# Peptides against a protein of PDB entry 1ZZD: the designs that were tried, part 99

Target 1, 109 residues: chain A of PDB entry 1ZZD
Amino acid sequence: FQVVNPYLLRDLVDLGIWDEGMKQYLITQNGSIQGLPNVPQELKDLYKTVWEISQKTIINMAADRSVYIDQSHSLNLFLRAPTMGKLTSMHFYGWKKGLKTGMYYLRTQ

## One batch from the design tools (peptide; made by RFdiffusion4, then SolubleMPNN)

Design b2_p23_5_s4 (from b2_p23_5, 15 letters changed)
Fold by OpenDDE base, seed 3:
Structure b2_p23_5_s4 (fold): chain B 109 residues (1-109), chain A 23 residues (1-23)
Amino acid sequence: as target 1 above (109 residues)
Amino acid sequence: DEEEKLLELLEKIYEKYIDKTNE
């Protein structure tokens, strides 16, 4: 499972570059837009920061919840207000499926 | 740097709580 940032979706739509191809790109890049040539640098910087903040939040939520909800099938969701449990579980699932690879791209691009 | 640290912490939490469900 993956969660796509609804604000990122909005901004991509505003840029006029949102389409099915972009969606698939984000899925393969674990939400990273750092490698997109048609995205302003300011937006890249913003969502780099947002990603870091989100990770802190996920860590805090995981520590507080203290449980994992097992989900065996892949699903991509655009959640405006994901619940604590759902976000945590989906992130863990993403990690299990190879989150580090996607995050490596974020770091190097 | 900070991003990598967060990922490492998350990995530890994931390993601790994986397959533990109360719902």
Scores: peptide ipSAE 0.015, ipTM 0.268, DockQ to the pose 0.067
Fold by OpenDDE base, seed 4:
Structure b2_p23_5_s4 (fold): chain B 109 residues (1-109), chain A 23 residues (1-23)
Amino acid sequence: as target 1 above (109 residues)
Amino acid sequence: DEEEKLLELLEKIYEKYIDKTNE
């Protein structure tokens, strides 16, 4: 399944630039939006890739919950075995470790 | 629902965090 940073997705949707092409681009670029010409620099600065924790750790954390946008203006949550505690821990731990937008797009089985 | 409320709360917290870290 695909895990996308919910805040990034939100902002992309708000900009009206989210589509299948964008989704594919993010996959190809490992979640980076730095190379997108139609994204404001301010947003790029906000969403710089930061690897504050290992990829494995990120995957493990993200495996509990994923945010997926399948169409514009739609934010869908794909939850495997989520608990409120896990979700909270995931987000706050990421933020605390500086993983503001460390991984924008993650794929796992 | 509960999940939605949590996400909204987390979003607010995140925004505050980013604002603080970027000043």
Scores: peptide ipSAE 0.012, ipTM 0.207, DockQ to the pose 0.037
Fold by OpenDDE base, seed 5:
Structure b2_p23_5_s4 (fold): chain B 109 residues (1-109), chain A 23 residues (1-23)
Amino acid sequence: as target 1 above (109 residues)
Amino acid sequence: DEEEKLLELLEKIYEKYIDKTNE
């Protein structure tokens, strides 16, 4: 399974491009929007770094908890950069909201 | 449940990094 970033979902809806096809695309692309031709480059740039961080984290957490701990240290290094810190805060805030109010899940059988 | 475990871990990550960004 994978979770959709609530802010990404909002932006896709605001663009009017959210539909079943988009949902299936995100499932097959592990949440990446980089290959979508109908998404503005500005949004691709915005979510690029966030996507990379989140995917690595989720993969490590699912595969090995020890790797997760080690990876978290790596993320701490990135957070020392102001721009990276801002992006990370936005992403994890989305996760937090999802945990409390209901997350949008993309499920695979 | 694997999903629940993942959510718990994600919550821990969030708390950790929010504290860091607020320093």
Scores: peptide ipSAE 0.016, ipTM 0.245, DockQ to the pose 0.053
Fold by OpenDDE base, seed 2:
Structure b2_p23_5_s4 (fold): chain B 109 residues (1-109), chain A 23 residues (1-23)
Amino acid sequence: as target 1 above (109 residues)
Amino acid sequence: DEEEKLLELLEKIYEKYIDKTNE
C-alpha cells in the first residue's frame, strides 16, 4: 500500500478532483501531483518534493530500531524544501497526526 | 508500539532537512 498525505487528500477533495481515477494516478506516480494539469501551480508548489526518502532507507533504519516494515508495502516520505521551515514543519506534523489517527492507504489490485 | 517507534524515527530523519533558521 501507499500512504497518502492527509493534507494532500483534503486539498484534492476540495478541488473536486478526487476520485478513483485520481487514486490510481497517485499510485502510478508515487504520490506526485506535479504532472496534473488540473491542479493549481500553488498546490503543486506546496506539495513539491525536494527529497524523497527511499523505502529501502526507511526500512533499513526502522529495522535497526527494531521496527518491522513489510518491504512489499510502500511508505513514501515527501520532504519539502528546508527553507520553508514553518510550512514544512506543519506539513510533517499533519502527516504525523494522520499516521496516529489513521492514514489513508492506496492499494494496488 | 511499533507505530510510535516508526514516527519517532521519521521525526529524527525529518529534523535533518529542516532549516532551523526559518522556524
Scores: peptide ipSAE 0.017, ipTM 0.270, DockQ to the pose 0.127

Design b2_p23_6_s1 (from b2_p23_6, 12 letters changed)
Fold by OpenDDE base, seed 1:
Structure b2_p23_6_s1 (fold): chain B 109 residues (1-109), chain A 23 residues (1-23)
Amino acid sequence: as target 1 above (109 residues)
Amino acid sequence: MEEERRLKEIEEEAKKYLEGEIY
């Protein structure tokens, strides 16, 4: 499945253009904002890359993130059935570490 | 603290998006 970059979502919200229509648009466009006329070009340039992340890579990211999260986050490193919260946290970590993508796809098999 | 609150709000919105797509 596809996971939306939380920072992209933030920027869309800050622009005041996030709504149900935008959500459906992103789903059909695989997270691409390139076709949106009301989005600044600088944001399109920033989020132009879509990444595919393997299950193994995500597990590694979760393990690495354990040193950067507070006690309010789950420290469960066993991601057989990861929660949306865990996936979001890993995405935040990826962003902080330089994964400047608008969206990535999680492959479980 | 304000930034942390904002990030939590964004996280909640992200969860809603993911849930809407997957479920």
Scores: peptide ipSAE 0.037, ipTM 0.366, DockQ to the pose 0.023
Fold by OpenDDE base, seed 2:
Structure b2_p23_6_s1 (fold): chain B 109 residues (1-109), chain A 23 residues (1-23)
Amino acid sequence: as target 1 above (109 residues)
Amino acid sequence: MEEERRLKEIEEEAKKYLEGEIY
């Protein structure tokens, strides 16, 4: 399913450009802001990196949990009864780690 | 339509999260 990075939402709000039109734009662009002319390039670069790193982080988190618990069981419960809370929590944690790494890459490159 | 609904729900949850973190 389509998700929007909560920190991206924050930054768009801070820029004063978040509105219903922007929401619809993100829906049609699968969360990408690369085509937005009124977004600073550094934010585009940041969330490009965050997207890539966050996906890896989420996968790594799932893999890490498998070391301590039955991953199949946990994922089965997750998939059987997916809730917005569970999905959001997973992505929030992944995105948070992704942002940290993404910011690091943005600063060092 | 379902995708848009889910996105809206995630956005609302994200806003709550951010507000809770800031406030």
Scores: peptide ipSAE 0.028, ipTM 0.473, DockQ to the pose 0.024
Fold by OpenDDE base, seed 4:
Order: sequence, then C-alpha cells, then structure tokens
Structure b2_p23_6_s1 (fold): chain B 109 residues (1-109), chain A 23 residues (1-23)
Amino acid sequence: as target 1 above (109 residues)
Amino acid sequence: MEEERRLKEIEEEAKKYLEGEIY
C-alpha cells in the first residue's frame, strides 16, 4: 500500500492550498509536489526523495527522526496508551517540530 | 478508490492536528 506522504498533506493544508484539485493532482503525480508553483522551494527540497511510501514505512521514518528524541516527554505521554490515532497525532506533532527546525536551518544556513 | 479514501483520512487527521486537536 502506497500513500502520499501525510506530512506533505499537513504542510499543504497549512499553506492553505489544499483542495480537491490538489488532492487529485497528488494522486496522479505519485505524491510529487515538484510541479506546483505555489509551493515554497524549501518544501519541495524537503520532500524531494519521499513521495509514495507505505503507511508503515512513513511511521517508521517519522519515528526515526531526531525530533522524537528531543520531544521525549511528549512522546512518553502519547505512548502510555498508544493507539493508531495517538501515533498519528504524535507523528504530526513531531514532524511539525522537526520541520520548523529544519526550515529554520534552511533559512539561516 | 482506496488511495483516495486513505488520502482523505490523512487529510482529516492533518486538519485536526492543525486545529489543535491531538488525540
């Protein structure tokens, strides 16, 4: 099972450009945003190597990100009684923290 | 159909997160 990167969807929603047309575009483009003119280049660079992955792979990749090490307390709260919903929320939270840090580095370095 | 359904589910979860609803 292949799916568009869920964190990409989050970012597109955050950008306010997510709509039905965008959804269909991503489906037809295998999750690639490289052809979208209204997406910041920094995001394109971030997602350049990750488009379609299994949900399980996405979860694993998210879990491996350094942001989870930094957010150990928050993660521990979610992991007390983990459900798929909690894991998803945790991953989005962690990704957002990591993404913001990454974006900061991209802007300042 | 399955892919679209999954994307919709992810979208909804993303929106909940952005709105401060974290499970």
Scores: peptide ipSAE 0.034, ipTM 0.404, DockQ to the pose 0.058
Fold by OpenDDE base, seed 3:
Structure b2_p23_6_s1 (fold): chain B 109 residues (1-109), chain A 23 residues (1-23)
Amino acid sequence: as target 1 above (109 residues)
Amino acid sequence: MEEERRLKEIEEEAKKYLEGEIY
């Protein structure tokens, strides 16, 4: 299964536009919300830039997980037997390290 | 203050996870 970036999820829920269709849209658009007419420009600006994580972080994640990085659109992590708590913590860690918009989805095998 | 403590705890948990915690 896939887990959406909780920060993006929060913002979309606050807008009242989060649903399964929105999730599929984000997947097909590699996390981009630029084409959504019902999203404020402020939010589009927030998620406009795709960020890269440090090589150290990539290596750490790759030690026990698969990492797929599309630096032009999104960062996806493929986790083995993830828990919701660990996924949330990992997202938070990425945020603290400067990855504000790069990680959109976490995936299981 | 409590929220800041909570955030720190989450951060530390994330570090453990990324730095080799196995579950």
Scores: peptide ipSAE 0.019, ipTM 0.230, DockQ to the pose 0.043

Design b2_p23_6_s2 (from b2_p23_6, 7 letters changed)
Fold by OpenDDE base, seed 4:
Structure b2_p23_6_s2 (fold): chain B 109 residues (1-109), chain A 23 residues (1-23)
Amino acid sequence: as target 1 above (109 residues)
Amino acid sequence: SELKELLEKILKEAEEYLKGEIY
């Protein structure tokens, strides 16, 4: 599951295309902007890359226990049973760190 | 459906966050 990157939202706002319709679109598309005709391809490519990087980063963070042991354990819990609280914490952690990569997890809808 | 609901909440919170922290 792709968690929407706050920087993506910023970019959409900067483009002047962020509105309720866009919000609903992202919800239905699980955060993907790839199908949006009014978004520059550059941004699509950027956030496609971010999606890939984010997954790799998550894996690397989980593997790098020397640096992210606590986060790794938290991540495991998040992956198994994400809740709003966990998602919020994860997002705000990333936001506070100024991370341009999103957080992703796998779960049945 | 569950993830959709969570996403809605996250998006709402993200919007508020952006208003306060970026703009």
Scores: peptide ipSAE 0.025, ipTM 0.408, DockQ to the pose 0.028
Fold by OpenDDE base, seed 1:
Structure b2_p23_6_s2 (fold): chain B 109 residues (1-109), chain A 23 residues (1-23)
Amino acid sequence: as target 1 above (109 residues)
Amino acid sequence: SELKELLEKILKEAEEYLKGEIY
């Protein structure tokens, strides 16, 4: 399981620090920015809570998966204040673009 | 790995989605 927060991506882009290196780092760190020296502490504090909530959700998902799902890989996108429309749009956007994964979850945080 | 590739794909799509929505 990997955790991705789309608002984090937005903020990193807005800061102008999003690049391929940043992307690879996040992949290896399960979406955590806590170890990044070029990220403002304010942002780390903001997403620390989000990341912790995400981990809690992953635990819940893992529990469900062990019983009902047989998929080796899955990802969760977490939103702070999503609307149903936004969640739906994000889901179908990925699908339309060829993200044909068996386990792609959108969750609130 | 397969998971890494999937994550890269999702991150790319999410980035593009956000850019389309807010920019």
Scores: peptide ipSAE 0.026, ipTM 0.395, DockQ to the pose 0.031
Fold by OpenDDE base, seed 2:
Structure b2_p23_6_s2 (fold): chain B 109 residues (1-109), chain A 23 residues (1-23)
Amino acid sequence: as target 1 above (109 residues)
Amino acid sequence: SELKELLEKILKEAEEYLKGEIY
């Protein structure tokens, strides 16, 4: 799965469409906005998820930074994590670091 | 599921973080 891109969240806020409903939609769609009719196509192209574009394309994206986790790897992380809270903190730290430093994180365990 | 719970927590924290940065 893909940890939601922080820049996507920013853009959704700028569009004035970020709310609880949008949050739940992203959860059910694993971060994908492709099915949203009120989002410009340019944003849909920019924020495609790991399930919508090749790994090579994702890695080559320089403008956007996020944390990407393969489903099999994410399951492994959950099994090895001592607590859900620690796992959440780890992923959030990666998100924050990407936002601040422009780094892309792909977690493969 | 645990994955859904993780995403919910991350989104909640991200929302609060962005709220502090944007607003």
Scores: peptide ipSAE 0.027, ipTM 0.419, DockQ to the pose 0.028
Fold by OpenDDE base, seed 3:
Structure b2_p23_6_s2 (fold): chain B 109 residues (1-109), chain A 23 residues (1-23)
Amino acid sequence: as target 1 above (109 residues)
Amino acid sequence: SELKELLEKILKEAEEYLKGEIY
């Protein structure tokens, strides 16, 4: 499932509407911007987010999961019993190494 | 929750990275 779209974050920053309130809203809404009145409809149409599984299921998948960064570049990371911190660190290691336009996906192996 | 903390880290790191690259 899709977790983060880096282009969305860029666009929100460019619009000047990114702040702590926006950050917390996105966390609460699992990345969805559909309910935001200050976001142009063009962006809402461009960025769709869907969480297909519960938080509990996502956590349970941590025992054996794959991390994907897609689009211009892709990186597949397979870990056994990974911690959330390790997954995050590995994801952004790839980001900093050139996967600058990639989208983050997470699934079971 | 663990998921909330993960999302916060992802969003924070992405924000900082994008600001560094674009601005």
Scores: peptide ipSAE 0.023, ipTM 0.421, DockQ to the pose 0.029

Design b2_p23_6_s3 (from b2_p23_6, 12 letters changed)
Fold by OpenDDE base, seed 2:
Structure b2_p23_6_s3 (fold): chain B 109 residues (1-109), chain A 23 residues (1-23)
Amino acid sequence: as target 1 above (109 residues)
Amino acid sequence: MEEEELREKVKKEAEKYLKGEIY
């Protein structure tokens, strides 16, 4: 079950870049922000070393599907990992550029 | 929901887990 690190979530919100597109992007990137051009390098460096969160936190995060990564989406993306990762990345960038519908179509293929 | 509303919701949820957690 893929979840968003709560500290990362906070930081992304503070940067004003958290949205549905970002959520979907993180699903296919296993929570990695390394490929995001609009994230400060210092933040990328920080989360290279963040590997563990409390089990309690993981359970709590899983209770809210609207905020955190849904398991059903994670499983679906796992089955299509190589291609879906690329598609979701494009979806995210398309979302940011206002191409929401088109990118959604690609993701659902 | 509006994007700003979503951000506020996420912020509130994040704060919930950042408080009182032991790592």
Scores: peptide ipSAE 0.019, ipTM 0.383, DockQ to the pose 0.033
Fold by OpenDDE base, seed 1:
Structure b2_p23_6_s3 (fold): chain B 109 residues (1-109), chain A 23 residues (1-23)
Amino acid sequence: as target 1 above (109 residues)
Amino acid sequence: MEEEELREKVKKEAEKYLKGEIY
């Protein structure tokens, strides 16, 4: 039920390689595409910078991810330095964006 | 749910994250 970065999900769908097998693979790889042979290197390089993506942008896209996945309702957020205030803000923002039934997971760098 | 209820739930969850119980 682990969710991947919504930008990554979109790009994998656009490449035509997103399926249940890919999802299970990414779960075992903690969302990393670095080991995928059928993904362009440019995308691999891009998603090395996942920690630099705005969390608000991630939440916005995650709210619309239902067109790509049918079983996962969780949201992974990536923070360099989590604080109580920042965590509270993200979760509250997610709720306002319609992620009320989602599970939230924090990944720190 | 009410905003106040949500805020309390979020705070409790955030505390678990900060303690390393959820990651």
Scores: peptide ipSAE 0.027, ipTM 0.436, DockQ to the pose 0.051; fails the geometry check
Fold by OpenDDE base, seed 4:
Structure b2_p23_6_s3 (fold): chain B 109 residues (1-109), chain A 23 residues (1-23)
Amino acid sequence: as target 1 above (109 residues)
Amino acid sequence: MEEEELREKVKKEAEKYLKGEIY
C-alpha cells in the first residue's frame, strides 16, 4: 500500500493539504482518496480516471514533486493494456528524469 | 488539453471548498 499517484501528490501539495497525516492515510488506503471527507467529489472523480493520463505526463509530474516522496513510497503507474516495450520505456524515462523511486508498483486495468 | 483544463477547474473548486466558500 506504499504508493502515491504523483498527480495526486502535486494537487494535494498545491492545495496545501499535504502533510504527514495525509501521507499516512494514503498509504493505508493504497493511494485512494475516495474515502476522504474533506476532498471535493470533483477531485475524487478526476482521480478515478487516472488510467487515461499519459504515463509520460505522470512521470514528469512525479519528477517535479519527487522531493515529497520518500524512499518508502513507490511511483504508482496506471496502465491500460501495457506492453513490455511500454513498460521498459517508462522505466528508462523515469530514470532519465531522475526519479529516485523508480517504477516499483504498476497497476494494470 | 482537456485534461489540464479539468485539473485547473478541480483545483479552483477545491480551493473554494477548503476556504469554506462552498461545501
Scores: peptide ipSAE 0.027, ipTM 0.308, DockQ to the pose 0.021
Fold by OpenDDE base, seed 5:
Structure b2_p23_6_s3 (fold): chain B 109 residues (1-109), chain A 23 residues (1-23)
Amino acid sequence: as target 1 above (109 residues)
Amino acid sequence: MEEEELREKVKKEAEKYLKGEIY
């Protein structure tokens, strides 16, 4: 399965750009939207994958996530029983907004 | 499925997750 941040999914839908092509694009880009010209920069800044944020930001966010690791279903499942699908979800590990709310991803094909 | 219909379905599904109704 594919894992997409539900907030990102919502925002893409609100922008009117979500379709099958977008879904396939996200799959091939490991969840990255940085290359999309029709996405506002504000959203690109918000929805950076774990591979796209600076090391400093990763460290800072990891500190913030420490309180959520055991409380987050998605992170807990990933750490204890990683699968290919869960590895895909790891791309969204740095999405702080989802971590704060406990909403990390939406499962889709 | 029509593009607009797909968007609405995706939006509704996402909202369920955001509300904590499904995981």
Scores: peptide ipSAE 0.021, ipTM 0.407, DockQ to the pose 0.020

Design b2_p23_6_s4 (from b2_p23_6, 10 letters changed)
Fold by OpenDDE base, seed 5:
Structure b2_p23_6_s4 (fold): chain B 109 residues (1-109), chain A 23 residues (1-23)
Amino acid sequence: as target 1 above (109 residues)
Amino acid sequence: DELKKLLEEIEEEAKKYLEGEIF
């Protein structure tokens, strides 16, 4: 089932740009607002979908948390279009950052 | 120490993948 982000909905209403067209746009874009010209960049940064988030940042955050975790993270990574180069780089980067689990699952599109 | 030597080799190999790739 689909889950609606109530915070995004509220902010779009507050911007005065919520209507039936916007609803259909979000459905077709799988929740992404990055392509909307009338949305402030701050909101675009706030409401990134999982496919729009830097995986390097995710790995860094995982490394930061790792000092408080005894065993290991179930760290999932997300790439729309994975390449061998990106995957190799991600593995070595996670390893160098000291992660016990560099990648639990890889999600792709 | 064999493990230290192996680690150094792995790190040298890894350098080519750590710099420049964006993900």
Scores: peptide ipSAE 0.141, ipTM 0.543, DockQ to the pose 0.154
Fold by OpenDDE base, seed 2:
Structure b2_p23_6_s4 (fold): chain B 109 residues (1-109), chain A 23 residues (1-23)
Amino acid sequence: as target 1 above (109 residues)
Amino acid sequence: DELKKLLEEIEEEAKKYLEGEIF
């Protein structure tokens, strides 16, 4: 079960390109608009899916928030094609950034 | 020269690992 982002829906309606075909496209693409030629790049950047965002950025944001909490975060990370190298690098980088836990939830596409 | 190039490549890859540039 997939729900379209309501803000994305609004912006696509404002662009005048929302229709049943667009709805089916988003379902097929799991919410990604990166392949749409008639969408401005700024909207593509704004509505990146979790698979299209650098997980380094996610770790950085978690580290920034960790300054204000005593307990460890439950962090979710997303990789299209996980490798041992990527996992090792993620653990090390999270540690280097001062995260209180080396454990996180990994999601794969 | 080939060894030097290989070492440079290893260093660059290591840097990517350490700085989180591969995810």
Scores: peptide ipSAE 0.160, ipTM 0.675, DockQ to the pose 0.261
Fold by OpenDDE base, seed 4:
Structure b2_p23_6_s4 (fold): chain B 109 residues (1-109), chain A 23 residues (1-23)
Amino acid sequence: as target 1 above (109 residues)
Amino acid sequence: DELKKLLEEIEEEAKKYLEGEIF
């Protein structure tokens, strides 16, 4: 299901741009505010959806965590438009970064 | 020169692939 981030809601209210139109916009955009011209870039960076985050960064953070935890971690990756090239690159990069399992859960939009 | 440019493009794409720059 889709839920509006309560903190995003608060910030949009604080900006004075929250209304029914904005609500509908967020619904149609699956929570993305990247296309809103009246939202500061700082907030756009803060409230990136999973589809707007570099999965390389996610892998990097997972690799960094794995150094401190002996247990295997679950890693969810998100690609809006997966391709074989991207998938193989992700698998290779994860391996290169030293992920213990090399396994990840791929989510697609 | 054209071949050199093509080679550079291939190398850049390969680097992007290997360094995880495509996801």
Scores: peptide ipSAE 0.166, ipTM 0.682, DockQ to the pose 0.239
Fold by OpenDDE base, seed 3:
Structure b2_p23_6_s4 (fold): chain B 109 residues (1-109), chain A 23 residues (1-23)
Amino acid sequence: as target 1 above (109 residues)
Amino acid sequence: DELKKLLEEIEEEAKKYLEGEIF
Protein backbone atom coordinates (compact mmCIF):
# COMPACT_ATOMS: atom_id res chain seq x y z
CA PHE B 1 0.00 0.00 0.00
CA GLN B 2 1.00 3.62 -0.44
CA VAL B 3 2.44 5.51 2.51
CA VAL B 4 1.80 9.23 2.58
CA ASN B 5 4.57 11.56 3.69
CA PRO B 6 2.97 13.42 6.59
CA TYR B 7 5.34 16.35 6.29
CA LEU B 8 4.47 16.86 2.64
CA LEU B 9 0.79 16.73 3.51
CA ARG B 10 1.27 19.31 6.23
CA ASP B 11 3.10 21.67 3.92
CA LEU B 12 0.48 21.32 1.20
CA VAL B 13 -2.23 22.03 3.75
CA ASP B 14 -0.30 25.05 4.98
CA LEU B 15 -0.17 26.29 1.40
CA GLY B 16 -3.92 25.87 1.19
CA ILE B 17 -3.74 23.66 -1.86
CA TRP B 18 -4.54 20.28 -0.36
CA ASP B 19 -7.78 18.79 -1.66
CA GLU B 20 -9.05 15.68 -3.40
CA GLY B 21 -7.65 16.90 -6.68
CA MET B 22 -4.21 17.28 -5.18
CA LYS B 23 -4.48 13.83 -3.65
CA GLN B 24 -5.30 12.30 -7.01
CA TYR B 25 -2.52 14.28 -8.63
CA LEU B 26 0.05 12.90 -6.21
CA ILE B 27 -1.19 9.38 -6.81
CA THR B 28 -0.91 9.70 -10.57
CA GLN B 29 2.50 11.37 -10.30
CA ASN B 30 3.85 8.77 -7.87
CA GLY B 31 4.38 11.40 -5.22
CA SER B 32 6.10 13.99 -7.38
CA ILE B 33 5.28 17.65 -6.84
CA GLN B 34 7.73 18.97 -9.41
CA GLY B 35 4.99 19.78 -11.89
CA LEU B 36 2.93 21.89 -9.52
CA PRO B 37 3.17 25.59 -10.39
CA ASN B 38 1.71 26.75 -7.10
CA VAL B 39 4.36 25.04 -4.97
CA PRO B 40 7.51 26.97 -4.04
CA GLN B 41 10.77 25.69 -5.49
CA GLU B 42 12.15 25.20 -2.01
CA LEU B 43 9.48 22.64 -1.28
CA LYS B 44 9.98 20.99 -4.64
CA ASP B 45 13.64 20.55 -3.79
CA LEU B 46 12.82 19.24 -0.36
CA TYR B 47 10.35 16.63 -1.54
CA LYS B 48 12.12 15.22 -4.56
CA THR B 49 11.36 11.60 -5.32
CA VAL B 50 14.19 9.11 -5.83
CA TRP B 51 13.79 9.50 -9.57
CA GLU B 52 14.36 13.24 -9.34
CA ILE B 53 17.54 13.17 -7.27
CA SER B 54 20.95 13.23 -8.90
CA GLN B 55 22.50 9.82 -8.46
CA LYS B 56 25.88 11.50 -8.53
CA THR B 57 24.83 13.31 -5.38
CA ILE B 58 23.74 10.02 -3.83
CA ILE B 59 27.13 8.50 -4.61
CA ASN B 60 28.88 11.52 -3.15
CA MET B 61 26.89 11.28 0.04
CA ALA B 62 27.62 7.56 0.27
CA ALA B 63 31.33 8.21 -0.19
CA ASP B 64 31.25 10.86 2.52
CA ARG B 65 29.62 8.46 4.95
CA SER B 66 31.85 5.52 4.05
CA VAL B 67 34.77 7.10 5.87
CA TYR B 68 32.98 6.50 9.15
CA ILE B 69 31.83 2.91 8.72
CA ASP B 70 33.70 -0.39 8.59
CA GLN B 71 31.51 -2.29 6.19
CA SER B 72 30.34 -1.17 2.79
CA HIS B 73 26.99 0.40 2.06
CA SER B 74 24.06 -1.33 0.47
CA LEU B 75 23.68 1.53 -1.95
CA ASN B 76 20.53 1.80 -4.02
CA LEU B 77 20.67 3.79 -7.23
CA PHE B 78 17.73 4.86 -9.33
CA LEU B 79 17.62 5.54 -13.07
CA ARG B 80 14.51 6.17 -15.12
CA ALA B 81 16.25 5.28 -18.36
CA PRO B 82 19.48 3.40 -17.76
CA THR B 83 22.07 3.19 -20.50
CA MET B 84 25.33 1.34 -20.67
CA GLY B 85 27.13 4.65 -20.65
CA LYS B 86 25.36 5.86 -17.54
CA LEU B 87 25.90 2.58 -15.72
CA THR B 88 29.57 2.45 -16.60
CA SER B 89 30.04 6.05 -15.58
CA MET B 90 28.30 5.46 -12.28
CA HIS B 91 30.43 2.43 -11.49
CA PHE B 92 33.69 4.16 -12.27
CA TYR B 93 32.63 7.30 -10.48
CA GLY B 94 31.73 5.35 -7.37
CA TRP B 95 35.01 3.49 -7.56
CA LYS B 96 36.99 6.69 -7.95
CA LYS B 97 35.17 8.17 -4.97
CA GLY B 98 36.46 5.27 -2.91
CA LEU B 99 33.28 3.32 -2.37
CA LYS B 100 34.06 -0.11 -0.95
CA THR B 101 31.35 -1.92 -2.87
CA GLY B 102 31.41 -2.15 -6.62
CA MET B 103 28.01 -3.77 -6.72
CA TYR B 104 25.06 -1.44 -6.38
CA TYR B 105 21.40 -2.18 -6.27
CA LEU B 106 20.06 -0.59 -9.42
CA ARG B 107 16.40 0.32 -9.60
CA THR B 108 14.83 1.22 -12.92
CA GLN B 109 11.47 2.63 -13.87
CA ASP A 1 54.60 -1.89 -7.03
CA GLU A 2 52.84 -4.11 -9.50
CA LEU A 3 49.52 -3.46 -7.85
CA LYS A 4 50.08 0.27 -8.00
CA LYS A 5 50.85 0.05 -11.68
CA LEU A 6 47.71 -1.94 -12.32
CA LEU A 7 45.62 0.59 -10.44
CA GLU A 8 47.09 3.42 -12.47
CA GLU A 9 46.20 1.61 -15.67
CA ILE A 10 42.67 1.08 -14.48
CA GLU A 11 42.37 4.73 -13.51
CA GLU A 12 43.62 5.82 -16.89
CA GLU A 13 41.05 3.68 -18.63
CA ALA A 14 38.35 4.91 -16.29
CA LYS A 15 38.95 8.59 -17.11
CA LYS A 16 36.85 8.40 -20.25
CA TYR A 17 33.86 7.29 -18.24
CA LEU A 18 34.23 9.78 -15.42
CA GLU A 19 31.97 12.75 -15.93
CA GLY A 20 31.03 11.35 -19.32
CA GLU A 21 27.37 10.78 -18.57
CA ILE A 22 24.81 12.62 -16.52
CA PHE A 23 23.21 10.60 -13.76
Scores: peptide ipSAE 0.175, ipTM 0.626, DockQ to the pose 0.135

Design b2_p23_7_s1 (from b2_p23_7, 12 letters changed)
Fold by OpenDDE base, seed 4:
Structure b2_p23_7_s1 (fold): chain B 109 residues (1-109), chain A 23 residues (1-23)
Amino acid sequence: as target 1 above (109 residues)
Amino acid sequence: DEEEKKLKELEEIYEKYIDKTNE
């Protein structure tokens, strides 16, 4: 399946440019926003490396690393037997935690 | 809760996107 960066979706919605056309565009472009003229360059730069990333990386982007560590066993279970629902839950659980802490983007080693 | 509301909205968008990409 195609992995979608939850922050990308957020940003597109916040920009007010998310619609059915945008969705279809992203599908055909494998999640790339590089060709969108109405997206700020800074966002394009930010998401330039966001192509085929691991679920772990997505979680790290979405939430504080401490949250990931705390939920490591649960996340590992999800990754071992992933379903669409579980993956969605992981993405937005992490994102929600990030929102609560006021974290916009997180990169960890 | 505004954050929760926003999360739910984005979740719905995300799920629709994933479903479409997996078809």
Scores: peptide ipSAE 0.014, ipTM 0.342, DockQ to the pose 0.070
Fold by OpenDDE base, seed 3:
Formats: sequence, structure tokens, C-alpha cells
Structure b2_p23_7_s1 (fold): chain B 109 residues (1-109), chain A 23 residues (1-23)
Amino acid sequence: as target 1 above (109 residues)
Amino acid sequence: DEEEKKLKELEEIYEKYIDKTNE
């Protein structure tokens, strides 16, 4: 399950860009705002670490089989990660270990 | 729980890289 960071929500509201569409976008982007053109770069920089934390939670939940993520989400996770190079290694590790098959979709709350 | 095991391994790897300042 994915929950929007309350601080991110606040900032998005302050920007006047928060709506249901934005919520759905964040879900599909695993909470990342890096790809949003209408978000200041400073805000993107701020939430890099927040994104990592949220993704860590997703990974932990997936690892515990509390939730499942699909290939798309997994790919997006690595694509959006600040440490792309390092996380790419993990990504390939996952593929090598066969995680690319039998993937589930992350269920929304 | 083979998938779970694999995911946990990924988690362990991921832990090495997350929460690190990116250059």
C-alpha cells in the first residue's frame, strides 16, 4: 500500500497542483516527483531522500509479502532512484534471481 | 516463499545504497 508523504502533500498543495490526478501519478511513479515539470527543482531535491525512504518501505513490504510490486513499479523504482548506478546493480540482481517473472501489481489502498 | 527470499536479498542489497547522498 502506498501513502503519500504528508510533507510532500503539503508542498504539492502549496503549489496548487495537488488533485486526484496527481495522486494517481504519484502512485504510478512510486511516490517520485522527479518527473514533474511543474515542480521546482529545489523541491525535487528535497524529496529525493523522502523517495528513498518510501521506496525502502515498499521494498520491505514486498520482501515480507505484505505487498507486491510489478515489473513496471520495480523499474520505475530504479529509474527514479537518486543513486541510479548502484540501484541498477540491484535491479539486475533481481532480474538475475528471477524476480522479473511472476510479478504482482502493487495494490493501492 | 522463494520469491520472498529473493526479495529479502534484494532488500539487503538495497539497504546498502539507500539513504546515501548522491553525488
Scores: peptide ipSAE 0.013, ipTM 0.261, DockQ to the pose 0.088
Fold by OpenDDE base, seed 5:
Structure b2_p23_7_s1 (fold): chain B 109 residues (1-109), chain A 23 residues (1-23)
Amino acid sequence: as target 1 above (109 residues)
Amino acid sequence: DEEEKKLKELEEIYEKYIDKTNE
């Protein structure tokens, strides 16, 4: 299964583009929206490539799980000290925090 | 249930990598 940040889900819903197809797309793309033509560039810029790369690294470490989380505090730390190690650590911390507070789970079936 | 079980497994995985580098 894949864990998705609730704010990303909200943004997609607000755009009116959230549907089953979008859900499947996010699953196959490990949470990335960069390839979607119907998403404003402004929204894509919120989830820049560097953070998606970090997310992919986390996914690889988790092996069979995909998690996407975007917390403002975590992203701010990334900008201040953008090392892959720190990014990964903060992502995992944020994800753990998100798991405790409730995240949206994307799953097949 | 299965979802809760998977969630616990994920938490355990995350715990291993918090504050660690990924060189």
Scores: peptide ipSAE 0.015, ipTM 0.250, DockQ to the pose 0.065
Fold by OpenDDE base, seed 1:
Structure b2_p23_7_s1 (fold): chain B 109 residues (1-109), chain A 23 residues (1-23)
Amino acid sequence: as target 1 above (109 residues)
Amino acid sequence: DEEEKKLKELEEIYEKYIDKTNE
């Protein structure tokens, strides 16, 4: 399995691009969203930095809590963001807050 | 440390993005 930041997954769901295809894509790309054509470049840059930190430092710090996500409906516990700007703000804030929390496990079927 | 540097980079990207989207 691979570990993905739960707030990143939430944002993908909120963008309406999360589906089985996206899940398989992320598995193949080891959690990277850089190849997604429907994501603004500025947001990719933001996610790139988050991804880089999450793949090393955050994983080491967040060894206590883990959540398995197999379907998009599992993220319905999070609030929906109405605009891209709000999504970005929530992502940044949530990510910073998530440094002290756990990760989501993305497993192959 | 490296994490702090990356956080600062993230903040800069974030600020640029927000400024652009708010115009």
Scores: peptide ipSAE 0.017, ipTM 0.373, DockQ to the pose 0.107

